# Peptides against a protein of PDB entry 4X86, part 60

Target 1, 56 residues: chain A of PDB entry 4X86
Amino acid sequence: EGPQLLLSEAVSRAAKAAGARPLTSPESLSRDLEAPEVQESYRQQLRSDIQKRLQE

## One batch from the design tools (peptide; made by RFdiffusion4, then SolubleMPNN)

Design b2_p24_5_s2 (from b2_p24_5, 11 letters changed)
Fold by OpenDDE base, seed 4:
Structure b2_p24_5_s2 (fold): chain B 56 residues (1-56), chain A 24 residues (1-24)
Amino acid sequence: as target 1 above (56 residues)
Amino acid sequence: SEISESYARRVLEEYLAAGLLERV
């Protein structure tokens, strides 16, 4: 239950795919996205997104 | 997963809009 991929890793992958990079550093971006409250919000919203798709 | 990728793209776009990321 719950997402296996951390938000920080998911965003890093998305950034590479989109040809985007942080203005500071990848490490700084990862640190921000790895904050517990950010990961928890990701978990909750991901669950919500799954529910929305199941209801389509 | 596709679901996690979709959410990650949304976060990415917000960071781009905020000027924390840039297009290469």
Scores: peptide ipSAE 0.424, ipTM 0.856, DockQ to the pose 0.679
Fold by OpenDDE base, seed 3:
Structure b2_p24_5_s2 (fold): chain B 56 residues (1-56), chain A 24 residues (1-24)
Amino acid sequence: as target 1 above (56 residues)
Amino acid sequence: SEISESYARRVLEEYLAAGLLERV
């Protein structure tokens, strides 16, 4: 259950696909996105999104 | 996952808008 990708990894992949990069460093961005509260919010949002899609 | 990818893209757009990321 739950997301298989960390938010940091998901955003990293999205950034690469979009041709975007951090103004500072990938490591700095990753540290921000890997914060426990950020990851938890991501998990909750994904679960909510999945549930909404299942209900539609 | 399409759902995780979609969410990540939204986050990416927010960071771009905030000037924390730039398009190359």
Scores: peptide ipSAE 0.425, ipTM 0.856, DockQ to the pose 0.696
Fold by OpenDDE base, seed 5:
Structure b2_p24_5_s2 (fold): chain B 56 residues (1-56), chain A 24 residues (1-24)
Amino acid sequence: as target 1 above (56 residues)
Amino acid sequence: SEISESYARRVLEEYLAAGLLERV
């Protein structure tokens, strides 16, 4: 029902694939992306994206 | 998941634009 992959991990994978790295540290980036409100926004928007695609 | 990957890529691009990430 909800996403199993944390946003922090998803972005980490995307960054590696794109050849991008944080200017500070991976830990700092992860801390930002693991904030509860950020993860909740990810969950909600991911669900919304799925619903939109189902209606297309 | 393709959808989770797409969202993650959007977030990545926002962080790149904000100067929090850099391409190597």
Scores: peptide ipSAE 0.428, ipTM 0.857, DockQ to the pose 0.679
Fold by OpenDDE base, seed 2:
Parts: sequence; C-alpha cells; structure tokens
Structure b2_p24_5_s2 (fold): chain B 56 residues (1-56), chain A 24 residues (1-24)
Amino acid sequence: as target 1 above (56 residues)
Amino acid sequence: SEISESYARRVLEEYLAAGLLERV
C-alpha cells in the first residue's frame, strides 16, 4: 500500500550511485532519514509524484 | 522504483547543497 523502500535506503543507494558520501557518517545520515516525520513525508510525496505522473 | 529513485535523488541534491553530503 506504500513504498517498501525506506527513504534512508533510497538515499543511500542514490548517494553511492552518484559518488557522494555523508560529511558525518552513514549511520548519522540514516538516523536523520529514518525519523518518522521524514519517512511519512517521503510516503506522501511518492504518492503525490505517482499521481502527478498518472495525470500527465 | 523510478519514483523512489527520483525522490531520493532530489533529497540527495538538497543535502549536497546544504553541505551535509559531499561528492567524491
């Protein structure tokens, strides 16, 4: 019913693909991205993005 | 998925711009 891939994992994958790394640590970045409000925003935005694409 | 990847890439760019990530 929602995205199975966590934002933290998605960003980690994107960072690796783009040759980027956190200035602190991967763990710190993951903690920030795993915050419930951040994950919820991600879920909502994915739903919105899907809807937008379907309307195009 | 492409949608999750696209969003993750946007977040990545924002974090780069904010100086929280760096390119290597």
Scores: peptide ipSAE 0.430, ipTM 0.858, DockQ to the pose 0.663

Design b2_p24_5_s3 (from b2_p24_5, 13 letters changed)
Fold by OpenDDE base, seed 3:
Structure b2_p24_5_s3 (fold): chain B 56 residues (1-56), chain A 24 residues (1-24)
Amino acid sequence: as target 1 above (56 residues)
Amino acid sequence: MEISRSYAERVLKELEARGLLERV
């Protein structure tokens, strides 16, 4: 249950697929996205999204 | 993971909207 990828890793993969990169650095952005509250928000939103899809 | 990718892309779009990303 829950995401196995950190949000930072998921965003990194999405950015690469979209041909985009941070203006600062991947490491700096990763640190921001790895904050516990951000990861928890990601987990909650992911769970919510899954539940919504099951009801659509 | 499709759903995690979808959420990550939403975050990506927000970062793009804020001008925090550059195109490669």
Scores: peptide ipSAE 0.371, ipTM 0.830, DockQ to the pose 0.695
Fold by OpenDDE base, seed 2:
Structure b2_p24_5_s3 (fold): chain B 56 residues (1-56), chain A 24 residues (1-24)
Amino acid sequence: as target 1 above (56 residues)
Amino acid sequence: MEISRSYAERVLKELEARGLLERV
């Protein structure tokens, strides 16, 4: 069990929707966001955000 | 997914604050 989207994909989609892009490149940013520790933090915080919303 | 987008947008805010993004 876990988020279906990688953080890199979620950020890429959000950036496009917001009309923003990395100063380097989308590929470079995605590579940085694909680090295992970053994805794990995303999973944990996503779970936390869900729990917070359930309590509202 | 709403919650994943919300988190991604928070990440974007942080990236913008660090001067790593530009508007298109």
Scores: peptide ipSAE 0.373, ipTM 0.830, DockQ to the pose 0.682
Fold by OpenDDE base, seed 4:
Structure b2_p24_5_s3 (fold): chain B 56 residues (1-56), chain A 24 residues (1-24)
Amino acid sequence: as target 1 above (56 residues)
Amino acid sequence: MEISRSYAERVLKELEARGLLERV
């Protein structure tokens, strides 16, 4: 129950798939996205997204 | 996972809107 990936990893994969990269560095962006409050927001919103899909 | 990818893509678009990304 919950996300299997950190948001930082999910965004990294999405960026690579989209052919995009951060202007600073992947490491800098990852540090920002790995903050506990950001990960918690991701968990909550991912859970909401799952519920939305189940209701379709 | 499809759901995590969908959310990550929304975050990616927000980062693009803020000018924090460049296209490779």
Scores: peptide ipSAE 0.373, ipTM 0.830, DockQ to the pose 0.696
Fold by OpenDDE base, seed 5:
Structure b2_p24_5_s3 (fold): chain B 56 residues (1-56), chain A 24 residues (1-24)
Amino acid sequence: as target 1 above (56 residues)
Amino acid sequence: MEISRSYAERVLKELEARGLLERV
């Protein structure tokens, strides 16, 4: 009933597919994206996006 | 998951707009 991927992993996959990488490091970006409040915001926004699509 | 990929791409575009990414 929840997301199956961490935001950090989802963004990493998207970046690789787009041929982009962080100017700092993958580790630094992942650390920022793995913060509990960021992951919770991701979960809430995914739920919101799903609900919006179900209403269409 | 399709929704996860779509959201990740939106986040990626935001990071690019902030100049935090480089093209390989």
Scores: peptide ipSAE 0.366, ipTM 0.827, DockQ to the pose 0.678

Design b2_p24_5_s4 (from b2_p24_5, 13 letters changed)
Fold by OpenDDE base, seed 5:
Structure b2_p24_5_s4 (fold): chain B 56 residues (1-56), chain A 24 residues (1-24)
Amino acid sequence: as target 1 above (56 residues)
Amino acid sequence: SEISRSYAEEVLKRLEEQGLVRRE
């Protein structure tokens, strides 16, 4: 998991745990979240957050 | 991952606010 986990997959898991459902479809939402620019932004933010937490 | 989960939950909140996701 971690940086290897796609944002779409992370959101899917979180949604399931929270009892949340997409108003359209899981596939449609996943497609949007799987966009390269979105995934890259997620990876960068996740990495930054991890580094920050390790420093605390 | 706890960190990825936390971020995903933040995204879910934003999606909910935008009416793209609903909680049951």
Scores: peptide ipSAE 0.308, ipTM 0.813, DockQ to the pose 0.772
Fold by OpenDDE base, seed 3:
Structure b2_p24_5_s4 (fold): chain B 56 residues (1-56), chain A 24 residues (1-24)
Amino acid sequence: as target 1 above (56 residues)
Amino acid sequence: SEISRSYAEEVLKRLEEQGLVRRE
């Protein structure tokens, strides 16, 4: 468990699984989700979630 | 991972609510 995927890739996989598509280009969405601050937030939240689960 | 997928689905839901993503 952990941020093994970029958020953009994780969202892409989730979208495919859910049958969802971006109304803009996939590249545009990926670019936004690949922003450093977004990826860092994703990393922190995943780490936090993992830690919480380990503490439960 | 499951946690990654869950978080991604949450983001996807937010994007859908914002009208940036549509389900087919």
Scores: peptide ipSAE 0.306, ipTM 0.811, DockQ to the pose 0.745
Fold by OpenDDE base, seed 4:
Structure b2_p24_5_s4 (fold): chain B 56 residues (1-56), chain A 24 residues (1-24)
Amino acid sequence: as target 1 above (56 residues)
Amino acid sequence: SEISRSYAEEVLKRLEEQGLVRRE
């Protein structure tokens, strides 16, 4: 149960799909997105979003 | 997944607004 991807990985994939690049290094951005508190927030919001979609 | 991608895109939007990411 829960997300199968880290937020950093999800953002990386989304960035490539959207043609977006960080103004800093990709590694620096990934490091910020891999912070435990950020990942936990992602997990919670993702779970919430899934629940909302299931209710549609 | 679609859900994770959708959320990631929302994060990207916020990062773009903050000037941390640029769309090419």
Scores: peptide ipSAE 0.307, ipTM 0.812, DockQ to the pose 0.677
Fold by OpenDDE base, seed 2:
Structure b2_p24_5_s4 (fold): chain B 56 residues (1-56), chain A 24 residues (1-24)
Amino acid sequence: as target 1 above (56 residues)
Amino acid sequence: SEISRSYAEEVLKRLEEQGLVRRE
């Protein structure tokens, strides 16, 4: 949960829940979202969002 | 995870706008 969940996995779950599908393939999209810089950005933004919510 | 899901949905929305994802 939170920063422990990969963005690729989170998007996969969200897509399934929303009935959305990549025009290419789930695997191709997941591969792009698994890039280290993308995952790091996700971790930082998620952490920041959690901190903001705790301060509210 | 609510926060993870909301962030993922935001990314999903951006991907839709970019024509990379379609909603069925």
Scores: peptide ipSAE 0.305, ipTM 0.812, DockQ to the pose 0.741

Design b2_p24_6_s1 (from b2_p24_6, 15 letters changed)
Fold by OpenDDE base, seed 1:
Structure b2_p24_6_s1 (fold): chain B 56 residues (1-56), chain A 24 residues (1-24)
Amino acid sequence: as target 1 above (56 residues)
Amino acid sequence: SAAAAAQRARLVELALRSVRQEIL
């Protein structure tokens, strides 16, 4: 349950929009952000935010 | 490096903000 959004994808989009070039490289950044525990933490944060919004 | 970590954190913050604006 919850949002099925990839942090790595969101960050890639944000980086492009901001004209930012990752200091390590896009590939290294993606590798870090695609780690399961990192993605899950991101998903849980969004889920929590959505739940809070629905309770307003 | 500290610089790379700071940049990553900033990009994550931007991404989260954009996603929240999109979904919420």
Scores: peptide ipSAE 0.603, ipTM 0.882, DockQ to the pose 0.620
Fold by OpenDDE base, seed 2:
Structure b2_p24_6_s1 (fold): chain B 56 residues (1-56), chain A 24 residues (1-24)
Amino acid sequence: as target 1 above (56 residues)
Amino acid sequence: SAAAAAQRARLVELALRSVRQEIL
């Protein structure tokens, strides 16, 4: 339950938009951001932000 | 490296900002 957005995908999109080339590699960056604990913390933060907005 | 970590943090910040603007 809750938002199902991938942080790795969002960062890849942001990097492309900013013209940023990861110092490691796009693949390494994606791998790091696909870690379950990283994705979960992102999901929780986003869920919290949505809930706060809806309560306003 | 420290530089790579700093870049990753910046990219995450940009991503979060854009996602919030998209959803909220």
Scores: peptide ipSAE 0.602, ipTM 0.882, DockQ to the pose 0.604
Fold by OpenDDE base, seed 4:
Structure b2_p24_6_s1 (fold): chain B 56 residues (1-56), chain A 24 residues (1-24)
Amino acid sequence: as target 1 above (56 residues)
Amino acid sequence: SAAAAAQRARLVELALRSVRQEIL
C-alpha cells in the first residue's frame, strides 16, 4: 500500500541534478538510504503528504 | 561525520521536494 518509490533512487537523481558528489561515496549513500527502516519512513512521509493533499 | 550527515539530509530534502512535485 502507498507509494512504492525508492528513496535511494530519488536521492541519486537529486544529487545528479544538483551536481552534488556525496562526501562519503555514492555507494555508501545508497547503502544508507536503502536500509528498510529508512525506506519505510520515506514511504510513510509520502503517504502522509498525499493524504494531506487530498484533504486540502 | 557531521558534514556527511548534513549533506545526506540536504539531498534527502531535495529528493523529497522533487518527488512531491512529481506525485502530488
Scores: peptide ipSAE 0.604, ipTM 0.882, DockQ to the pose 0.588
Fold by OpenDDE base, seed 3:
Structure b2_p24_6_s1 (fold): chain B 56 residues (1-56), chain A 24 residues (1-24)
Amino acid sequence: as target 1 above (56 residues)
Amino acid sequence: SAAAAAQRARLVELALRSVRQEIL
């Protein structure tokens, strides 16, 4: 349970919006951000933020 | 590299900011 958003997708959108070109490559960046531990940390942070919002 | 790591961190922060605005 919790948000089912992808960090890799979010960062891809952010990079495009900012006109940023990854110094490594888009592919390398995506690979890093698709690591399960990284995605899980992202999910947990969003979940925490949602919980805080609901408790305000 | 240090520069690549810093850029990645920046992009993650931008992404988190936009997602929070979207879902909260």
Scores: peptide ipSAE 0.602, ipTM 0.882, DockQ to the pose 0.594

Design b2_p24_6_s2 (from b2_p24_6, 15 letters changed)
Fold by OpenDDE base, seed 1:
Structure b2_p24_6_s2 (fold): chain B 56 residues (1-56), chain A 24 residues (1-24)
Amino acid sequence: as target 1 above (56 residues)
Amino acid sequence: DEAARRQREELIELALREVRQKIL
């Protein structure tokens, strides 16, 4: 349940919009962003933000 | 690499900001 967006996808979109280029290879960046603990942290932060917004 | 780590964190923060603005 909750947000199902992937952090790696969100970062890719943000980087493109900002014109940012990874200092490391895209593959290395993706590997870091797709780590389960990193993705879960992102999901929890987003879920928390949504819940706070709904409670306003 | 510290610079690469900092950039990754900055990209994550940017991503979160954009997602929040679209969803919230």
Scores: peptide ipSAE 0.551, ipTM 0.859, DockQ to the pose 0.625
Fold by OpenDDE base, seed 5:
Structure b2_p24_6_s2 (fold): chain B 56 residues (1-56), chain A 24 residues (1-24)
Amino acid sequence: as target 1 above (56 residues)
Amino acid sequence: DEAARRQREELIELALREVRQKIL
């Protein structure tokens, strides 16, 4: 259970909004961001933030 | 590549910030 957001999609949206261009390529960046350990770290950070907000 | 790694970290931080602002 918990947040089920894709980091690769979140970064793509953020990069577009900021006008940022990947130094490598969008495809290479997406592959890196889809790594299980990277995605899990992102999920845990969001989960922690949500839980803290609910406890306020 | 060090520059590419740093940019990836910056983009992750930016994405996390935007998600927090939208959801929380």
Scores: peptide ipSAE 0.550, ipTM 0.858, DockQ to the pose 0.619
Fold by OpenDDE base, seed 2:
Order: sequence, then structure tokens, then C-alpha cells
Structure b2_p24_6_s2 (fold): chain B 56 residues (1-56), chain A 24 residues (1-24)
Amino acid sequence: as target 1 above (56 residues)
Amino acid sequence: DEAARRQREELIELALREVRQKIL
């Protein structure tokens, strides 16, 4: 349950919109962002924010 | 390496901001 979003995908879109270029490579960055612990941290942060919004 | 780490953190913060603006 919870938001079904990928951090790697969110970062990719944000970087493109901002014109930011990875200092390493897109592939290397994606590999780091797809690490389970990193993705889970992102999911938990987003879930917490949504819950706070619903409780206002 | 350190610069790359800092950039990754900045990109994550940027991504979170944009996702929050869209969803919340």
C-alpha cells in the first residue's frame, strides 16, 4: 500500500525540467536511486506528507 | 565523489518538492 512512485523516475523528471545534468551518468544515478533503502525512504517521506495533508 | 553526493541530495530535494506540489 501507499504511493506507487519511483524516486528514480521523479528525479529524472525533475532534473530534466530544471536542466540539471548528473555529474556521473544517468545510468549511475538511476542505480543509486533504485537502491531499496533509498526508494523506501522516499516512499515513507511521501506517505507521511500525504497523511499530514489529509489530517489538516 | 563528494560533489556527486551533494548533487544527488539536491536532485532528491528538487524531486520531492515537485511531487509535493503535484500531489498535495
Scores: peptide ipSAE 0.553, ipTM 0.859, DockQ to the pose 0.604
Fold by OpenDDE base, seed 3:
Structure b2_p24_6_s2 (fold): chain B 56 residues (1-56), chain A 24 residues (1-24)
Amino acid sequence: as target 1 above (56 residues)
Amino acid sequence: DEAARRQREELIELALREVRQKIL
């Protein structure tokens, strides 16, 4: 359970919105962001934030 | 590359901020 968001997708959207261009290739960046441990860390951060908000 | 690593971290932080604004 929890938010079904992809870090790679979120970063892609944010980069476009900010006009940021990766110093490495988009493929290289995507590979790093799609790593399971990186995605899980992202999910945990959002889950934690939601939990904190619900407990206020 | 150190600069590329720093940029990736900044992009992640930016992404987190935008997602939080949308869902929280």
Scores: peptide ipSAE 0.551, ipTM 0.859, DockQ to the pose 0.621

Design b2_p24_6_s3 (from b2_p24_6, 16 letters changed)
Fold by OpenDDE base, seed 1:
Structure b2_p24_6_s3 (fold): chain B 56 residues (1-56), chain A 24 residues (1-24)
Amino acid sequence: as target 1 above (56 residues)
Amino acid sequence: MEAARRQLAELVELAMRQVRQEIL
């Protein structure tokens, strides 16, 4: 349970907003950002942030 | 490789800020 946002999607949006072209190849980006441990860490951070706001 | 790593880290930080603005 919790937010199911993808870090890879967030980074893509950030790059587009900044007008930045990633130096890392699309294949390498996908490998790094879609790794299960990376995605889980991202999800946990967001979940923690949401929980803190709900407790305010 | 170092430049690419630094750029990715910067993009991740930017992404985290943008996502937090949307969901919090």
Scores: peptide ipSAE 0.603, ipTM 0.890, DockQ to the pose 0.588
Fold by OpenDDE base, seed 5:
Structure b2_p24_6_s3 (fold): chain B 56 residues (1-56), chain A 24 residues (1-24)
Amino acid sequence: as target 1 above (56 residues)
Amino acid sequence: MEAARRQLAELVELAMRQVRQEIL
């Protein structure tokens, strides 16, 4: 259970909002950010934040 | 390589802030 958001999508949106061009190629960026351990860490952080908010 | 890694770390941090603002 928990949010299933893609870190790669979040980073792409952040780059656009900041007007930044990623130095890493799209293919390499996707490979790095869609790695299972990276995505799981991202999901766990968001889940933790939501749980804390609900307990306030 | 260092510049790319630093930029990625900064973008990830920015992304986390934006997602928290959107979801929470």
Scores: peptide ipSAE 0.601, ipTM 0.890, DockQ to the pose 0.561
Fold by OpenDDE base, seed 2:
Structure b2_p24_6_s3 (fold): chain B 56 residues (1-56), chain A 24 residues (1-24)
Amino acid sequence: as target 1 above (56 residues)
Amino acid sequence: MEAARRQLAELVELAMRQVRQEIL
């Protein structure tokens, strides 16, 4: 349970919005950002932020 | 490689900021 957002999607959107071209190849970028431990950390951070917001 | 690492870190921070603005 919790946010089902993907960090890879977020980074892709951010890069596009900033007009930035990632220096890391798409394949390497996906590999790095879709690693299970990275995605889990991302999910936990968002979950924590939501919880803090709800407790205010 | 250092430049790519730094850029990725910056993009991650930007992404997190945008997601927080969207969700919270």
Scores: peptide ipSAE 0.600, ipTM 0.889, DockQ to the pose 0.587
Fold by OpenDDE base, seed 4:
Structure b2_p24_6_s3 (fold): chain B 56 residues (1-56), chain A 24 residues (1-24)
Amino acid sequence: as target 1 above (56 residues)
Amino acid sequence: MEAARRQLAELVELAMRQVRQEIL
């Protein structure tokens, strides 16, 4: 339950918006950002932020 | 390796900011 946004997708969009070329290889980047524990942490942060916004 | 790690951290922070602006 909660937001099902992907951190890897968010980072890709951020890099494009900033005109940045990642120094990390695509393979390493995917491995790091698509790790279950990293994605879960990202999801929990967004869920927490949404809850805080709804409580304002 | 430090430069790549720092850049990734910066991109993650930028990504979080942009996602928050989009969904909140």
Scores: peptide ipSAE 0.598, ipTM 0.889, DockQ to the pose 0.582

Design b2_p24_6_s4 (from b2_p24_6, 13 letters changed)
Fold by OpenDDE base, seed 1:
Structure b2_p24_6_s4 (fold): chain B 56 residues (1-56), chain A 24 residues (1-24)
Amino acid sequence: as target 1 above (56 residues)
Amino acid sequence: MAAAEEQRRRLIELAMRQVRQEIQ
């Protein structure tokens, strides 16, 4: 249950839209963003934002 | 390293903004 969006995918899209080049590498950035604890934190934040929106 | 960490933070912030725009 809950949002299944990937933070790594979201950041990839954002970087592309902004024309930003990672100062490390795309691979290193992706590795960091795909860490389970990071992804779970992202999911929880997104879920919270959705719930907040639904309660408005 | 500090510059890369700041960039990562900025990218995450931008990504979160865009995701919120899509889901709302």
Scores: peptide ipSAE 0.555, ipTM 0.869, DockQ to the pose 0.600
Fold by OpenDDE base, seed 3:
Structure b2_p24_6_s4 (fold): chain B 56 residues (1-56), chain A 24 residues (1-24)
Amino acid sequence: as target 1 above (56 residues)
Amino acid sequence: MAAAEEQRRRLIELAMRQVRQEIQ
């Protein structure tokens, strides 16, 4: 259980909002961010951050 | 390569901040 958000989607949205153009390519960046291990690390970090805030 | 890696890191940090703001 926990937040079910995609890192690739979050970064795409953030990049667009900031007017940032990926130096490699949008496709290459998306491929890296969609790797299962990267997505899982993102989920864990987000969950951990929320839990830390709730326990302060 | 270093510049692209730094940019990727910064984009992830920005994305994480925005997601946290939306959830909390």
Scores: peptide ipSAE 0.554, ipTM 0.868, DockQ to the pose 0.570
Fold by OpenDDE base, seed 4:
Structure b2_p24_6_s4 (fold): chain B 56 residues (1-56), chain A 24 residues (1-24)
Amino acid sequence: as target 1 above (56 residues)
Amino acid sequence: MAAAEEQRRRLIELAMRQVRQEIQ
């Protein structure tokens, strides 16, 4: 149920597109972004954004 | 650590912006 896109994947794509290099290792960044509470917050925000878009 | 936290926040903001652009 709900969006399945991972925040870690989204950030990886964004960083690559922007040419940004993490100050920490990519692995450390991914670990932080894959924390359950962080991913859940992202999922909620994304779901909200989708709902807003559908209401336009 | 503050710089890394700031960068992480900015990367999340960038990611959210790009994801929103792809929605619908």
Scores: peptide ipSAE 0.555, ipTM 0.867, DockQ to the pose 0.629
Fold by OpenDDE base, seed 2:
Structure b2_p24_6_s4 (fold): chain B 56 residues (1-56), chain A 24 residues (1-24)
Amino acid sequence: as target 1 above (56 residues)
Amino acid sequence: MAAAEEQRRRLIELAMRQVRQEIQ
């Protein structure tokens, strides 16, 4: 049923890997990214990107 | 506020790039 990763989790991992320090703190950033409308938008965008990749 | 918003945008872009690489 498509990607099941949380955007907040993905951003957290990316930030750690890049050594980035969120200006609003990781906890505040995660809270914002866990908003259901934001998560749904992420899921749809990722699904669309995968479909485009497969159609190339 | 502008700096934080830009950083958030960049982090999301990075995250989505990494996720696409892992799934595909």
Scores: peptide ipSAE 0.558, ipTM 0.869, DockQ to the pose 0.554

Design b2_p24_7_s1 (from b2_p24_7, 10 letters changed)
Fold by OpenDDE base, seed 2:
Structure b2_p24_7_s1 (fold): chain B 56 residues (1-56), chain A 24 residues (1-24)
Amino acid sequence: as target 1 above (56 residues)
Amino acid sequence: MFFSDEVGMRIVEELLARGLLELE
């Protein structure tokens, strides 16, 4: 496995790698991702990805 | 909890699809 990252760090790193930037700000995106509850629109995907990793 | 690059990239793809990220 690669380096272990916080969610916001993982997304920020991936965004940079993809050449993508937030429409708002990196700080705002990070704050949203660090919130205790994940946005409902992303919850299922995140859960699925975590579960997949746990099964490996 | 910690996350991989793969998780990060999947979220980026989703955020792009939703128009919350944009490609430079």
Scores: peptide ipSAE 0.570, ipTM 0.907, DockQ to the pose 0.488
Fold by OpenDDE base, seed 3:
Structure b2_p24_7_s1 (fold): chain B 56 residues (1-56), chain A 24 residues (1-24)
Amino acid sequence: as target 1 above (56 residues)
Amino acid sequence: MFFSDEVGMRIVEELLARGLLELE
């Protein structure tokens, strides 16, 4: 456990856990999630998760 | 940059809301 997954890997893992699948292909979604602007969009969520762990 | 399972789940929820993912 821990934040060691690429964004696409994290989403893929979470989607499977939730019983969700892409309407496109997993590969296409993966490529989109690896775009730098998309990575940055979720940086604050990662930061928040880290902060929560430090405060536990 | 690497991400947690919690981030993954939040993204899944967003993608479901956008209709990019669907529940099986």
Scores: peptide ipSAE 0.570, ipTM 0.908, DockQ to the pose 0.544
Fold by OpenDDE base, seed 4:
Structure b2_p24_7_s1 (fold): chain B 56 residues (1-56), chain A 24 residues (1-24)
Amino acid sequence: as target 1 above (56 residues)
Amino acid sequence: MFFSDEVGMRIVEELLARGLLELE
């Protein structure tokens, strides 16, 4: 189900689809999303979605 | 690791809530 993307790619695609844009820049957002400390903040969301995908 | 559209949308929702993204 659905395309397989890097996290930054998935977020960029979703942001575009939602009509959302960064307050700073796409590059800054991508860099932040790749940072471990920032990813930890989204751990629960990512874990839940990964579990759902693994069960498909 | 690869991610789905659903993961992307969940992150967008969170970023909007935090004020790091804005709707056009």
Scores: peptide ipSAE 0.572, ipTM 0.907, DockQ to the pose 0.489
Fold by OpenDDE base, seed 1:
Structure b2_p24_7_s1 (fold): chain B 56 residues (1-56), chain A 24 residues (1-24)
Amino acid sequence: as target 1 above (56 residues)
Amino acid sequence: MFFSDEVGMRIVEELLARGLLELE
């Protein structure tokens, strides 16, 4: 279960685990994941998470 | 590039905040 998922797969699996679903459709969600604001949020979160790990 | 469950969950949190996802 190592980190070997595509982004869409990781999000889909996490959404199911959280009991969350897209407001529109999975296909629309996939397109939404390509939106600049979403990608930027991911980038920021990844940077933050890496920084946390480095401080542990 | 591959992603972990942790990354997926962080993105889900952001998508919920932006109203792209909803809790069932």
Scores: peptide ipSAE 0.575, ipTM 0.907, DockQ to the pose 0.461

